Peptides against a protein of PDB entry 3C2G. Designs and how they scored, part 44

Target 1, 209 residues: chain A of PDB entry 3C2G
Amino acid sequence: IRTFDLLGLLLHDSDAIDGFVRSDGVGAITTVVQYPNNDLIRAGCKLLLQVSDAKALAKTPLENILPFLLRLIEIHPDDEVIYSGTGFLSNVVAHKQHVKDIAIRSNAIFLLHTIISKYPRLDELTDAPKRNRVCEIICNCLRTLNNFLMMWIPTPNGETKTAGPNEKQQVCKFIEIDILKKLMSCLSCEGMDTPGLLELRSTILRSFI

## One batch from the design tools (peptide; made by RFdiffusion4, then SolubleMPNN)

Design b2_p13_6_s1 (from b2_p13_6, 4 letters changed)
Fold by OpenDDE base, seed 2:
Structure b2_p13_6_s1 (fold): chain B 209 residues (1-209), chain A 13 residues (1-13)
Amino acid sequence: as target 1 above (209 residues)
Amino acid sequence: SRVEEIRERYESV
């Protein structure tokens, strides 16, 4: 735990972060968070989030790391772990097609739906710190989903991938009435990334044109 | 259209 805190303090600039990632720092953290210690898992996932936008991640093999993280955030009960894990996922898939492909093959779209579905509506959360954390988790999920869907939107000058039938089915989960009600409830919550949610809505609509 | 159906679902909430 203290080691991760110290590392987090040292990793305050992009060069240091890239150096850590190039030295298999993400793999090292992933190894440590496999131990059944919640404090260690929390600290490790927080450190993962801190390095999640590193340029060096584009050259890091994530075939084993990403599926493990997805499984962790699927089952772990701690919102801090879910926050850090979904934040890592959102950042690591950004601008990296190969990472998106790994995540999608690992059922990430369905997992995002599962995570959003397990939380109550934000307007039902009276505790402000809890509400804010849940809001951030949902925002991470929505940003990740948007990044996935953008792959399948035709661009005037680009070859667009077509979503497979399984991916399409997973995406269709986000247009079911219960999930839509939950997502719409987010628009009324203070601190919600309303522009991001509206962008996702637009992206979903465009994906079905 | 399917798009309009989805839009209506979002707007009906």
Scores: peptide ipSAE 0.017, ipTM 0.472, DockQ to the pose 0.022
Fold by OpenDDE base, seed 5:
Structure b2_p13_6_s1 (fold): chain B 209 residues (1-209), chain A 13 residues (1-13)
Amino acid sequence: as target 1 above (209 residues)
Amino acid sequence: SRVEEIRERYESV
């Protein structure tokens, strides 16, 4: 725990972060968070979030790391872990097709739906800190989903990956009325990435056209 | 169409 806090303090610039990632720092963290200690898991996932936008991640093999993290955020009850994990996921898949492919093969689309589904509507949360954290988690999920869906939207250059039937079915779950109501409740939340939610809506519509 | 149904759902919320 203290080691992760110290590392977080040292990783204050992009060069230090890239150096850490190049030294398999992400693999090291994921090894440590496999131990059944919630404080350690929380601290490790927070550190993962801090390094999640590192350029060096484009060269990091994530085939073993990402599926583990996805399983962790699927089952872990702590919102701080979910926040950090979904934040890491959203950043690590950005502009990295091979990472998106790993995540999708690891059932990430369904996981995003599961995460959103487990939380109440934001208007039902009276505790502002809890509401804000849940909002941030949902935003991370939506950003990640948008990044996945954009792969299947036809580009003018005619090269588009086609979503498999399972992926299409998983995406269809996000247009169910109950989940839509939940997502709409996010628009009233302070700090919500409203542009991101609107972009996702547009992307979903385009994915089915 | 399924697209129209999706659109209607998004517009109804």
Scores: peptide ipSAE 0.016, ipTM 0.481, DockQ to the pose 0.022
Fold by OpenDDE base, seed 1:
Structure b2_p13_6_s1 (fold): chain B 209 residues (1-209), chain A 13 residues (1-13)
Amino acid sequence: as target 1 above (209 residues)
Amino acid sequence: SRVEEIRERYESV
């Protein structure tokens, strides 16, 4: 715990962060958070989030790390872990096709749906800190999903990948009435990334053209 | 169309 807090304090600049990542820092954190200590897991995932935008991650093998993180996010009850993990995921997949492919193969699309589905409507959360954290988790999920779906939208200058039947089925979960009601309820909530939600809506629509 | 169906779902909630 204290080590991760100290590391977080030392990683103030992009060069230090890149140095940590190049030294297999993400792998080291991933090893430590395998121990059944919630405080340690929370601290480790927070540190992962702090380094999640590092340029060096583009050269880091994530084939073992991402599936582990996805499993952790799937089962862990702590919203702080979910926040950090979904934040890491959203950042690490950005502009990295190979990372997106790893995540998708590991059922990430369905996981994002599961995460959103487990939380109540934001307007039903009376505790402001909890509501804000849940809002941030949902925003992380939506941003990640948008980044996945954009791969299957035709671009003027590139070959469009086609989503497989399993991926299409997973995407269809986001157009079910229950999830739609939840997402629409978020649009009126203070602190919600309304532009991000609207972007996702647009992307979903375009994915079915 | 499928797009119209999805649009209608988003607008109906």
Scores: peptide ipSAE 0.016, ipTM 0.459, DockQ to the pose 0.022
Fold by OpenDDE base, seed 3:
Structure b2_p13_6_s1 (fold): chain B 209 residues (1-209), chain A 13 residues (1-13)
Amino acid sequence: as target 1 above (209 residues)
Amino acid sequence: SRVEEIRERYESV
């Protein structure tokens, strides 16, 4: 724990972060968070979030790391872990097709739906810190989903990848009435990424053309 | 169309 806190204090600049990632720092964190210690898991996932936008991640093999993280955020009860994990996921898939493919093969689309579904409507959360954290988690999930769907939007040049049948089925879960009601309730919530949610809606519509 | 169906679902909420 203290080591991760110290590392977090030292990793304030992009060069230090890239140096840490190039030294297999992400692999080191993921090894440590496999121990059943919630404080360690929380600290490790927070550190993962801090390095999640590092340029060096483009050269890091994530085939073993990403499925593990997805499983962790599926089962872990702590919102801080879910926040950090979904934040890491949203950043690491950005502009990295191979990472998106790993995540999708690991059932990430369905997992995002599961995470959104487990939380109450934001308008039902009276505690502001809790509401804000849940809002951030949902935003991370929606951003990640949007990044996946953008791969399957028809482009004028005709070189668009097609979603497989399983992926299409997983995406269709986001147009079920219960999830739609929840997402629509987020549009009026303070702190919600309303532009991002509207973009996702547009992306969903475009993905089914 | 499938797009119209999805649009209708979003608008019906």
Scores: peptide ipSAE 0.016, ipTM 0.452, DockQ to the pose 0.022

Design b2_p13_6_s2 (from b2_p13_6, 5 letters changed)
Fold by OpenDDE base, seed 1:
Structure b2_p13_6_s2 (fold): chain B 209 residues (1-209), chain A 13 residues (1-13)
Amino acid sequence: as target 1 above (209 residues)
Amino acid sequence: STVEKIRQRYESV
């Protein structure tokens, strides 16, 4: 715990973060968060989020790390872990086709649906800190999903992958009535990534319906 | 269809 806090204090510049990532820092964190200590898991996932925009991640093998993190955020009850883990996922898949492919093969689309589904509507949350954290988690999930959907949007240069039937079915779960009601309730909440939600809506409606 | 009703709701937001 104290080591992760200290590392977080030292990793403020992009060069230090890239140096840490090149030294297998992400692998080191993922090893430590395998211990059944919630404070350690929380601190480790927060540090993962802090390094998640590192350019060096494009050269880091994530084939074992990413499936582990996805399993962690699937089962862990702590919103701080879910926030950090979904934040890491959203950043690490950005502009990295190979990382998107690993995440999708690891059932990430369905997991994002599961995460959104487990939380109440934001308008039903009276506790402001809890509401804000849930809002941030949903935003992270939507940003991650948008990053996946971009793979299947036709570009003017003509080489887009087609979503498989399973991926299409998983994406279509985000237009289920209960999910739709939840996402609609988010648009009225302060701090919601309204542009990201509108982008998701537009992409699903144009490409998957 | 249920899908069309969902689409209309998504577009109305």
Scores: peptide ipSAE 0.008, ipTM 0.447, DockQ to the pose 0.021
Fold by OpenDDE base, seed 5:
Structure b2_p13_6_s2 (fold): chain B 209 residues (1-209), chain A 13 residues (1-13)
Amino acid sequence: as target 1 above (209 residues)
Amino acid sequence: STVEKIRQRYESV
């Protein structure tokens, strides 16, 4: 725990963060968060979030790391772990086609649906810190999902991957009535990524229906 | 279609 806090303090500049990532720092954290200690898992996932935008991640093999993290955020009850993990996911898939492919093969689209579905409506959360954290988690999920959907949006150059039947089915889960009601309840919440939510809706309606 | 029903629901919200 203290080691991760100390590392987080030392990793305050982009060069230090990039150096840590090049030294397999993400793999090291992933090894540590395999221990059944919630405080350690929380601290490790927070550190993952702190390094999640590092340029060196483009050269980091994530084939073993990312499926593990996805499983962790699927089952872990702590919102801080979910926040950090979804934040890491959203940053690591950005502008990295190979990482998107790993995440999608690991059922990340369905996982994002599961994460959003497990939380109550934001308008039903009276505790402001809890509401804000859940809002941030949903925003991380939306950003991640939009990053996935971009792979299948027709570009002017005509070379687009077609979503497989399973991926299309998983995307279509986000237009089911129950999740739609939940996502619509987010529009009234301060701090919601309303543009991201509207982008998701538009993309699904135009390209996946 | 189920799709058209979903679209109509989306537009009605």
Scores: peptide ipSAE 0.000, ipTM 0.413, DockQ to the pose 0.019
Fold by OpenDDE base, seed 3:
Structure b2_p13_6_s2 (fold): chain B 209 residues (1-209), chain A 13 residues (1-13)
Amino acid sequence: as target 1 above (209 residues)
Amino acid sequence: STVEKIRQRYESV
């Protein structure tokens, strides 16, 4: 725990973060968070979030790391772990086709649907700190989903991969009436990524329906 | 279709 806090204080510039990532820092954190200690898991996931935008991650193999993190988010009923883990996921898949493919094969689309579905409506959350944290988690999920959908949007200059039948089915779950009602309830949240929500909606309606 | 009804509802929002 204290080691992760100290590392978080030292990793305040991009060069230090890149140095840590090049030294297999992400693998080291992943090894440490395998211990069944909730405080250690929280601290490790927070540190993962802090380094998740590092340029050096483009050269880091994530084939073993990413499935482990997705499983951790799935089984751990902790808003701080879910926040940090979905934030990490969102950043590492950005502009990285290979990492998107690993996440999708590891059932990430369904996991993101499960996360959004399990939280109450934002308008039902009276506690402002809890509401804000849940809002941030949903924003992380939306950003990740939009990053996935970009793989299947035709670009003027490139052969676009078509989504497989399973991926299409998983994406279409986000237009079911119950999840739509949930996502609509998010529009009233001050911290909501409304553009990201509208982008997700527009992309699904245009390309998957 | 049910999908078209969902689409229309979602675009109207």
Scores: peptide ipSAE 0.000, ipTM 0.387, DockQ to the pose 0.020
Fold by OpenDDE base, seed 4:
Structure b2_p13_6_s2 (fold): chain B 209 residues (1-209), chain A 13 residues (1-13)
Amino acid sequence: as target 1 above (209 residues)
Amino acid sequence: STVEKIRQRYESV
């Protein structure tokens, strides 16, 4: 725990972060968070979030790391773990086709749906810190999902991959009535990524129906 | 269309 907190304080510049990532720092964190200690898991996931936009991650193999992190997020009820983990996921998949493919194969689309589905409506959360954290988690999920969907959007100058039938089915779950009601309830909430939500909705309606 | 039905669902929520 204290080591991760200390590392988080030291990793305040891009060069230090890149140095840590090049030294397999992400693999080291994921090894340590296998220990069944909630505080350690929380601290480790927070540190993962802090390094999640590192340039050096483009050269880091994530084939074993991402499935593990996705499983960790799936089984942990802790909002801080989910926040950090979804934040890491959203950053690491950005502009990285290979990383998107790993996450999608690891059932990330369904997991994102599960995460959003388990939380109450934001307008039902009276505790402001809890509401804000849940809002951030949903925004991380939306950003990640939009990053996945862009792989299947036709571009004027590129061959687009076609979503498999399973991926298409998982994406279509985000237009089911219950999840829609929840997502629509987010539009009025302060701090919501309204553009991301509208992008998701528009993309699903145009390309997946 | 299916798209229009879904759009209507989004607007009705």
Scores: peptide ipSAE 0.000, ipTM 0.402, DockQ to the pose 0.021

Design b2_p13_6_s3 (from b2_p13_6, 5 letters changed)
Fold by OpenDDE base, seed 2:
Structure b2_p13_6_s3 (fold): chain B 209 residues (1-209), chain A 13 residues (1-13)
Amino acid sequence: as target 1 above (209 residues)
Amino acid sequence: SRVEEIRQRYESV
């Protein structure tokens, strides 16, 4: 725990973060968070989030790391772990097609739906810190989903991948009435990334044209 | 259209 806190303090610039990632720092953290210690898992996932935008991650093999993290955030009860894990996922898939492909093959789209589905509507959360954390988790999920869907939107000058039938079915779950009600409840929450939610809505609509 | 159906679902909530 203290080691991760100290590392987090030292990793305050992009060069240090890239150096850590190039030295298999993500693999090291992933090894440590496999131990059944919630404080250690929380600290490790927070550190993962802190390095999740590192340029060096584009050259890091994530084939073993990403499926493990997805399984962790599927089962772990701590919102701080879910926040850090979904934040890591959102950042690591950004601008990295190969990482998106790993995540999608690992059922990430369905997992994002599962995570959003397990939380109550934000308007039902009276505790402001809890509500804000849940809001951030949902935003991370939505940003990740948007990044996936953008792969399948035709661009005027590009070859566009077509979503497979399984991926399409997983995406269709986000247009079910219960999930839509939950997503719409997010628009009324203070601190919600309303522009991001509206962008996702637009992206979903464009994905079905 | 399917797009219009989805739009209506978002707006009806």
Scores: peptide ipSAE 0.016, ipTM 0.456, DockQ to the pose 0.023
Fold by OpenDDE base, seed 1:
Structure b2_p13_6_s3 (fold): chain B 209 residues (1-209), chain A 13 residues (1-13)
Amino acid sequence: as target 1 above (209 residues)
Amino acid sequence: SRVEEIRQRYESV
């Protein structure tokens, strides 16, 4: 715990973060968070989030790390772990096709649906800190989904990958009425990433055309 | 159409 807090305090600049990542820092954190200590898991996932935008991650093998993180996010009860993990996922898949492919093969699309489905509507949450955290988790999921869907949208200059039938079916779950009601509740919340939700809406519509 | 149904659902959000 204290070690991760110290590391977080030392990782203030992009060069230090990249240095940590190049030294297999993500692998080291992933090893430590395998221990059944919730405080340690929380601290480790927070540190993962802090380094999740590092340029060095493009050169880091994530084939073992991502499936582990996805399993952790699937089963862990702590919203802080889910927040950090979904934040890491959303950042690490950005602009990295090979990372997107690993995540999708590891059933990430369905997991994003599962996470959103786990939480009540934001208007049913009376505790403002909890409501804000849940809102951020949903935003992280939606940003990640958007990044996946963009792979299957025709671009003027590239070969468009086609989504498989399973991926298409998983994407269709995001148009369920219960999911849509949750998204609507998010749009009404203060501090919500409204641009991100609107972008997702646009991307989903384009994916079904 | 399915596209129109999806559009209507997401425009309501």
Scores: peptide ipSAE 0.017, ipTM 0.463, DockQ to the pose 0.023
Fold by OpenDDE base, seed 3:
Structure b2_p13_6_s3 (fold): chain B 209 residues (1-209), chain A 13 residues (1-13)
Amino acid sequence: as target 1 above (209 residues)
Amino acid sequence: SRVEEIRQRYESV
């Protein structure tokens, strides 16, 4: 714990972060968070979030790391872990096709649906800190989903990858009435990424053309 | 169309 706190204090600049990632820092964190200690898991996932936009991650093998993280955020009860983990996921898949492919093969689309589904509607949360954290988690999930769907949008000038039957089925869960009601209720919530949610809606529509 | 079905679902909420 104290080591991760100290590392978090030292990793304030992009060069230090890239140096840490190049030294297999992400692998080191993921090894440590395999221990059944919630404080350690929380601190480790927070540190993962801090390094999640590092340029050096483009050269880091994530084939073993990403499936582990997905399993962790599927089962862990702590919103801080879910926040950090979904934040890491949203950043690490950005502009990295191979990382998107690893995540999708690891059932990430369905997991994002599961995470959104487990939280109450934002308008039912009266505690502002809790509401804000849940909002951030949902935004991380929606951004990640949008990044996946953008791969399958037909472009006029390029060969577009087609979603497989399983991926299409997983995406179809986001157009079920119960999830749609939840997402629509988020549009009026303070702190919600309304532009991002509207973009996702547009992306979903375009993905089924 | 499938797109129109999806659009209708979003608008019916």
Scores: peptide ipSAE 0.015, ipTM 0.457, DockQ to the pose 0.022
Fold by OpenDDE base, seed 5:
Structure b2_p13_6_s3 (fold): chain B 209 residues (1-209), chain A 13 residues (1-13)
Amino acid sequence: as target 1 above (209 residues)
Amino acid sequence: SRVEEIRQRYESV
């Protein structure tokens, strides 16, 4: 725990973060968070979030790391872990096709739906800190989903990956009325990435055209 | 169409 806090303090610039990632720092954290200690898991996932936008991640093998993290955020009850893990996921898949492919093969689309589904509507949350954290988690999920869906939208250059039938079915779950009501409740939340939600809506519509 | 159904769902919320 204290080691992760110290590392987080030292990783204050992009060069230090890239250096840590190049030294298999992400693999080291994921090894440590396999221990059944919630404080350690929380601290490790927070550190993962802090390094999640590192350029060096494009060269990091994530085939073993990402499926583990996805399983962790599927089952872990702590919103701070879910926040950090979904934040890491959203950043690590950005602009990295091979990482998107690993995540999708690891059932990430369904996981995003599961995460959103487990939370109440934001208007039902009276505690502002809890509501804001849940909002941030949902935003991370939506950003990640948008990044996946954009792969299947036809580009003018004619090269598009086609979503498999399972992926299409998983995407269809996000247009169920109950999930849509929940997503719409996010638009009234302070700090919501409203542009991101609107972009996702557009992307979903385009994915079915 | 499925697209129209999706659109209607988004607009109904």
Scores: peptide ipSAE 0.017, ipTM 0.477, DockQ to the pose 0.022; fails the geometry check

Design b2_p13_6_s4 (from b2_p13_6, 5 letters changed)
Fold by OpenDDE base, seed 2:
Structure b2_p13_6_s4 (fold): chain B 209 residues (1-209), chain A 13 residues (1-13)
Amino acid sequence: as target 1 above (209 residues)
Amino acid sequence: SKVEEIRKRYESV
């Protein structure tokens, strides 16, 4: 715990973060968060979030790390872990096709649906800190989903990847009425990335054209 | 169209 806190304080600039990542810092954290200590897991996942936009991650093998993190955020009950994990996922897939492919093969699209589905409607949460954290988790999920769907939208240059049948089925879960109601309930929540939600809606619509 | 159906679902919530 103290080590992660110290590392978080030292990793305040992009060069230090890149240096940590190049030194297999992400692998080191993922090794530590395998221990059944919730405080350690929380601190480790928070540190992962802090380094999740590092340029050096483009050269980091994530084939073992990302599936592990996906399993962690699937089962862990702590919203702080889910927040950090979904934040890491959202940042690490950005602009990295190979990382998106790893995540998708690990059923990340369906996992995002599962995460959103397990939370109550934001308007039903009376505790403001809890509501805000859940809102941030949902935003991380939506941003991640948008990054996946954008791969299958035709570009002007005619080069498009097509979603496989499994990916299409996972995406179809986000157009079910219950999940749509959940997503729409987020629009009334203060602090929600309303533009991001509207962008996702647009992206979903374009993905089915 | 399927797109119009999806749009209607989003708008009906």
Scores: peptide ipSAE 0.020, ipTM 0.493, DockQ to the pose 0.022
Fold by OpenDDE base, seed 3:
Order: C-alpha cells, then structure tokens, then sequence
Structure b2_p13_6_s4 (fold): chain B 209 residues (1-209), chain A 13 residues (1-13)
C-alpha cells in the first residue's frame, strides 16, 4: 500500500512514468492486486490510473492484463476501484486499436452497460461526494464507449471496420429509454463532461446511418 | 429510419 503511494509521488513527470511502464510497471501492479486485500487493490488501481496515459503503453502487451482488470471492475464493490479501473480503461484504449480489440473481445461494451446500470440516477443520490464519484465513473464509461464506436465511423479514406453483430447488439442497449434517461440525468451533475456526452450522442447517431 | 427513431428518443428525454 505505502509503496504504491510513494511511487505515485515519485511518478510526477512523463519521463518517469514512461520509464516505469517500460519496466513492466503495469504488470507488476496487476500481479500485486491479485491478492484479496481491498486496500491494496484500491491503491494499485489508483496508481494504474496515474500512469494510464503513458506513451509507453502503446508498446506494452496488455492481452493478459486488461481482461483481469475488466473482471476486477465487474465484481468489485468499491466505487474508488471502479473509478480508477474505468479511468485506466478509458485512457489505455485511446488511440490504440489493438487495445480496443482486446477490450471488446473481453466483453468491455457489455461491462460498461452493466456498470452504468448498477448505479441509481444521479438525482436519487443525496450525498454530494457519492454523486460526484458516480458521475465520474459514468463519464469514464461513456468516454470508453465513444472510443469504441469511433472505430466503426466511416473515415474520408473509405477504410472502416464493421462492428460485428454482437457488438451492434451490445451498443443498442445504450439507446434503451431507461438508459437514456439515466445518461441525461448526468447533464445536471457538476463536473460532468457534458461535451463528451453530447459527442457520444452524436457518435451513436452516426453509427446507425 | 432507424436514425430518425434514435434522434427522436434523444430529443424526448
């Protein structure tokens, strides 16, 4: 635990973070958080979030790491773990097609829907810190979903990947009326990435053209 | 169209 906190303090510049990632730091953290200790899991996932935008992750094999993290955030009850894990996911898939493919094969689209579905509407949360954390988790999920959907939007160069039938079915769950109402309730949340939510709406519409 | 249906859903919320 204290080691992860110390590492987080030392990893304050991009070069140090890249050095840590090149030294298989992500693999080291994921090995340690396999122990059933909630404090250790929380600290490890927070450190993963801190290094999740590292350029060196583009060259890191994530085939064994990412499915494990997805399973962790599927089952773990702690919102801090979910926040850190979904934050890591949203950053690590950005601009990395091979990582998106690993996540999608590991049922990430359905997982994002599951995470959003398990939380109440934000207007039902009276505790402001809890409401804000839930809002941030939903934002992480939506940003990740947008990154997936963007793969299937036609580019001017005519090369477009086609979503499989299973992926299309999973995406269709996000346009159900109850989910839409929940997502729209996020627009009133302080700190919500409203532009990002509106971008996702646009992306969903374009995905069905 | 399916796009129009989805648009209407987003506008109705």
Amino acid sequence: as target 1 above (209 residues)
Amino acid sequence: SKVEEIRKRYESV
Scores: peptide ipSAE 0.017, ipTM 0.476, DockQ to the pose 0.022
Fold by OpenDDE base, seed 4:
Structure b2_p13_6_s4 (fold): chain B 209 residues (1-209), chain A 13 residues (1-13)
Amino acid sequence: as target 1 above (209 residues)
Amino acid sequence: SKVEEIRKRYESV
């Protein structure tokens, strides 16, 4: 715990973050969070979030790391772990096809649906800190989903990957009425990336053309 | 169309 807090205090510049990542810092964190301590897991996932946009991650093998993190988010009933983990996922899949493929093979689409399904509508949350945290989690999930779906949208000049039948079925879960109500409740949330949510809506529609 | 059905679902929420 104290070590992760100290590392978080030291990792304020991009060069330090890249240095940490190049030294297998992400692998080190994922090894440490295998210990069944909730505070340690929370601190480790927060540190993962802090380094998740590092340029050096493009050269980091994530084949063993990402499935482990996805499983951790799946089984751990902690909003802070889910926030940090979904934030990490959202950042590491951005603009990286190979990482998207690892995440999808590791059942990430279904996990995103499970996470969104767990939380009530934002308008049902009266506690502002809780509502804001849930909003951020949902935003992370939606941004990640959008990044996955964009791989299957035809581009004028490129080969388009086709989603498999399982992936298509998992994506279809996001157009269920209860999920849609939760997603639409985000549009009125303070600090919500409304343009991003509207982009996802457009992407979902295009995925079914 | 399936797209129109999905659009209507989003608008009805």
Scores: peptide ipSAE 0.015, ipTM 0.440, DockQ to the pose 0.022
Fold by OpenDDE base, seed 5:
Structure b2_p13_6_s4 (fold): chain B 209 residues (1-209), chain A 13 residues (1-13)
Amino acid sequence: as target 1 above (209 residues)
Amino acid sequence: SKVEEIRKRYESV
């Protein structure tokens, strides 16, 4: 735990973060969070989130790391772990086609739906910090979904990967009324990027037209 | 797998 806190303090600039990632820092964290210690898992996932925008991640083999992290956030009961893990996922798939492919093969689309479905409606959460954290998790999931959907949007160059029938069916679950209600309820959360949420909503809805 | 072992531990809590 203290080691991850210390590492988090040292990793305050982009060069240090890239250096850590190039030294297999993500693999090291992933190894440590395999131990059944919730405090260690929380601290490790938080550190993963802190390095999730590193440019060096484009050169990091994630074939063994991502499936593990996806299973962790599927089963872990702690919202802080889910927040950090979904945040890491949303950032690491951004602008990285090969990482998106690994995540999709690892059933990430279905997992995102499962995570959103796990939480009650935000209007049923009376504790503001809890409500905001749940909203952030849902936003991370929707951002990740948006990054997947962008793969199947026709580009001017004509090379568009088509979604498989299973992926399309899994994506269709996000237009369920309960999911849409949760998305709409996020607009009422304090401290949220409302314009960003509206853009995500628009993009997701357009992907079904 | 290590992941499945971890899952079983969390479900047993």
Scores: peptide ipSAE 0.023, ipTM 0.561, DockQ to the pose 0.028

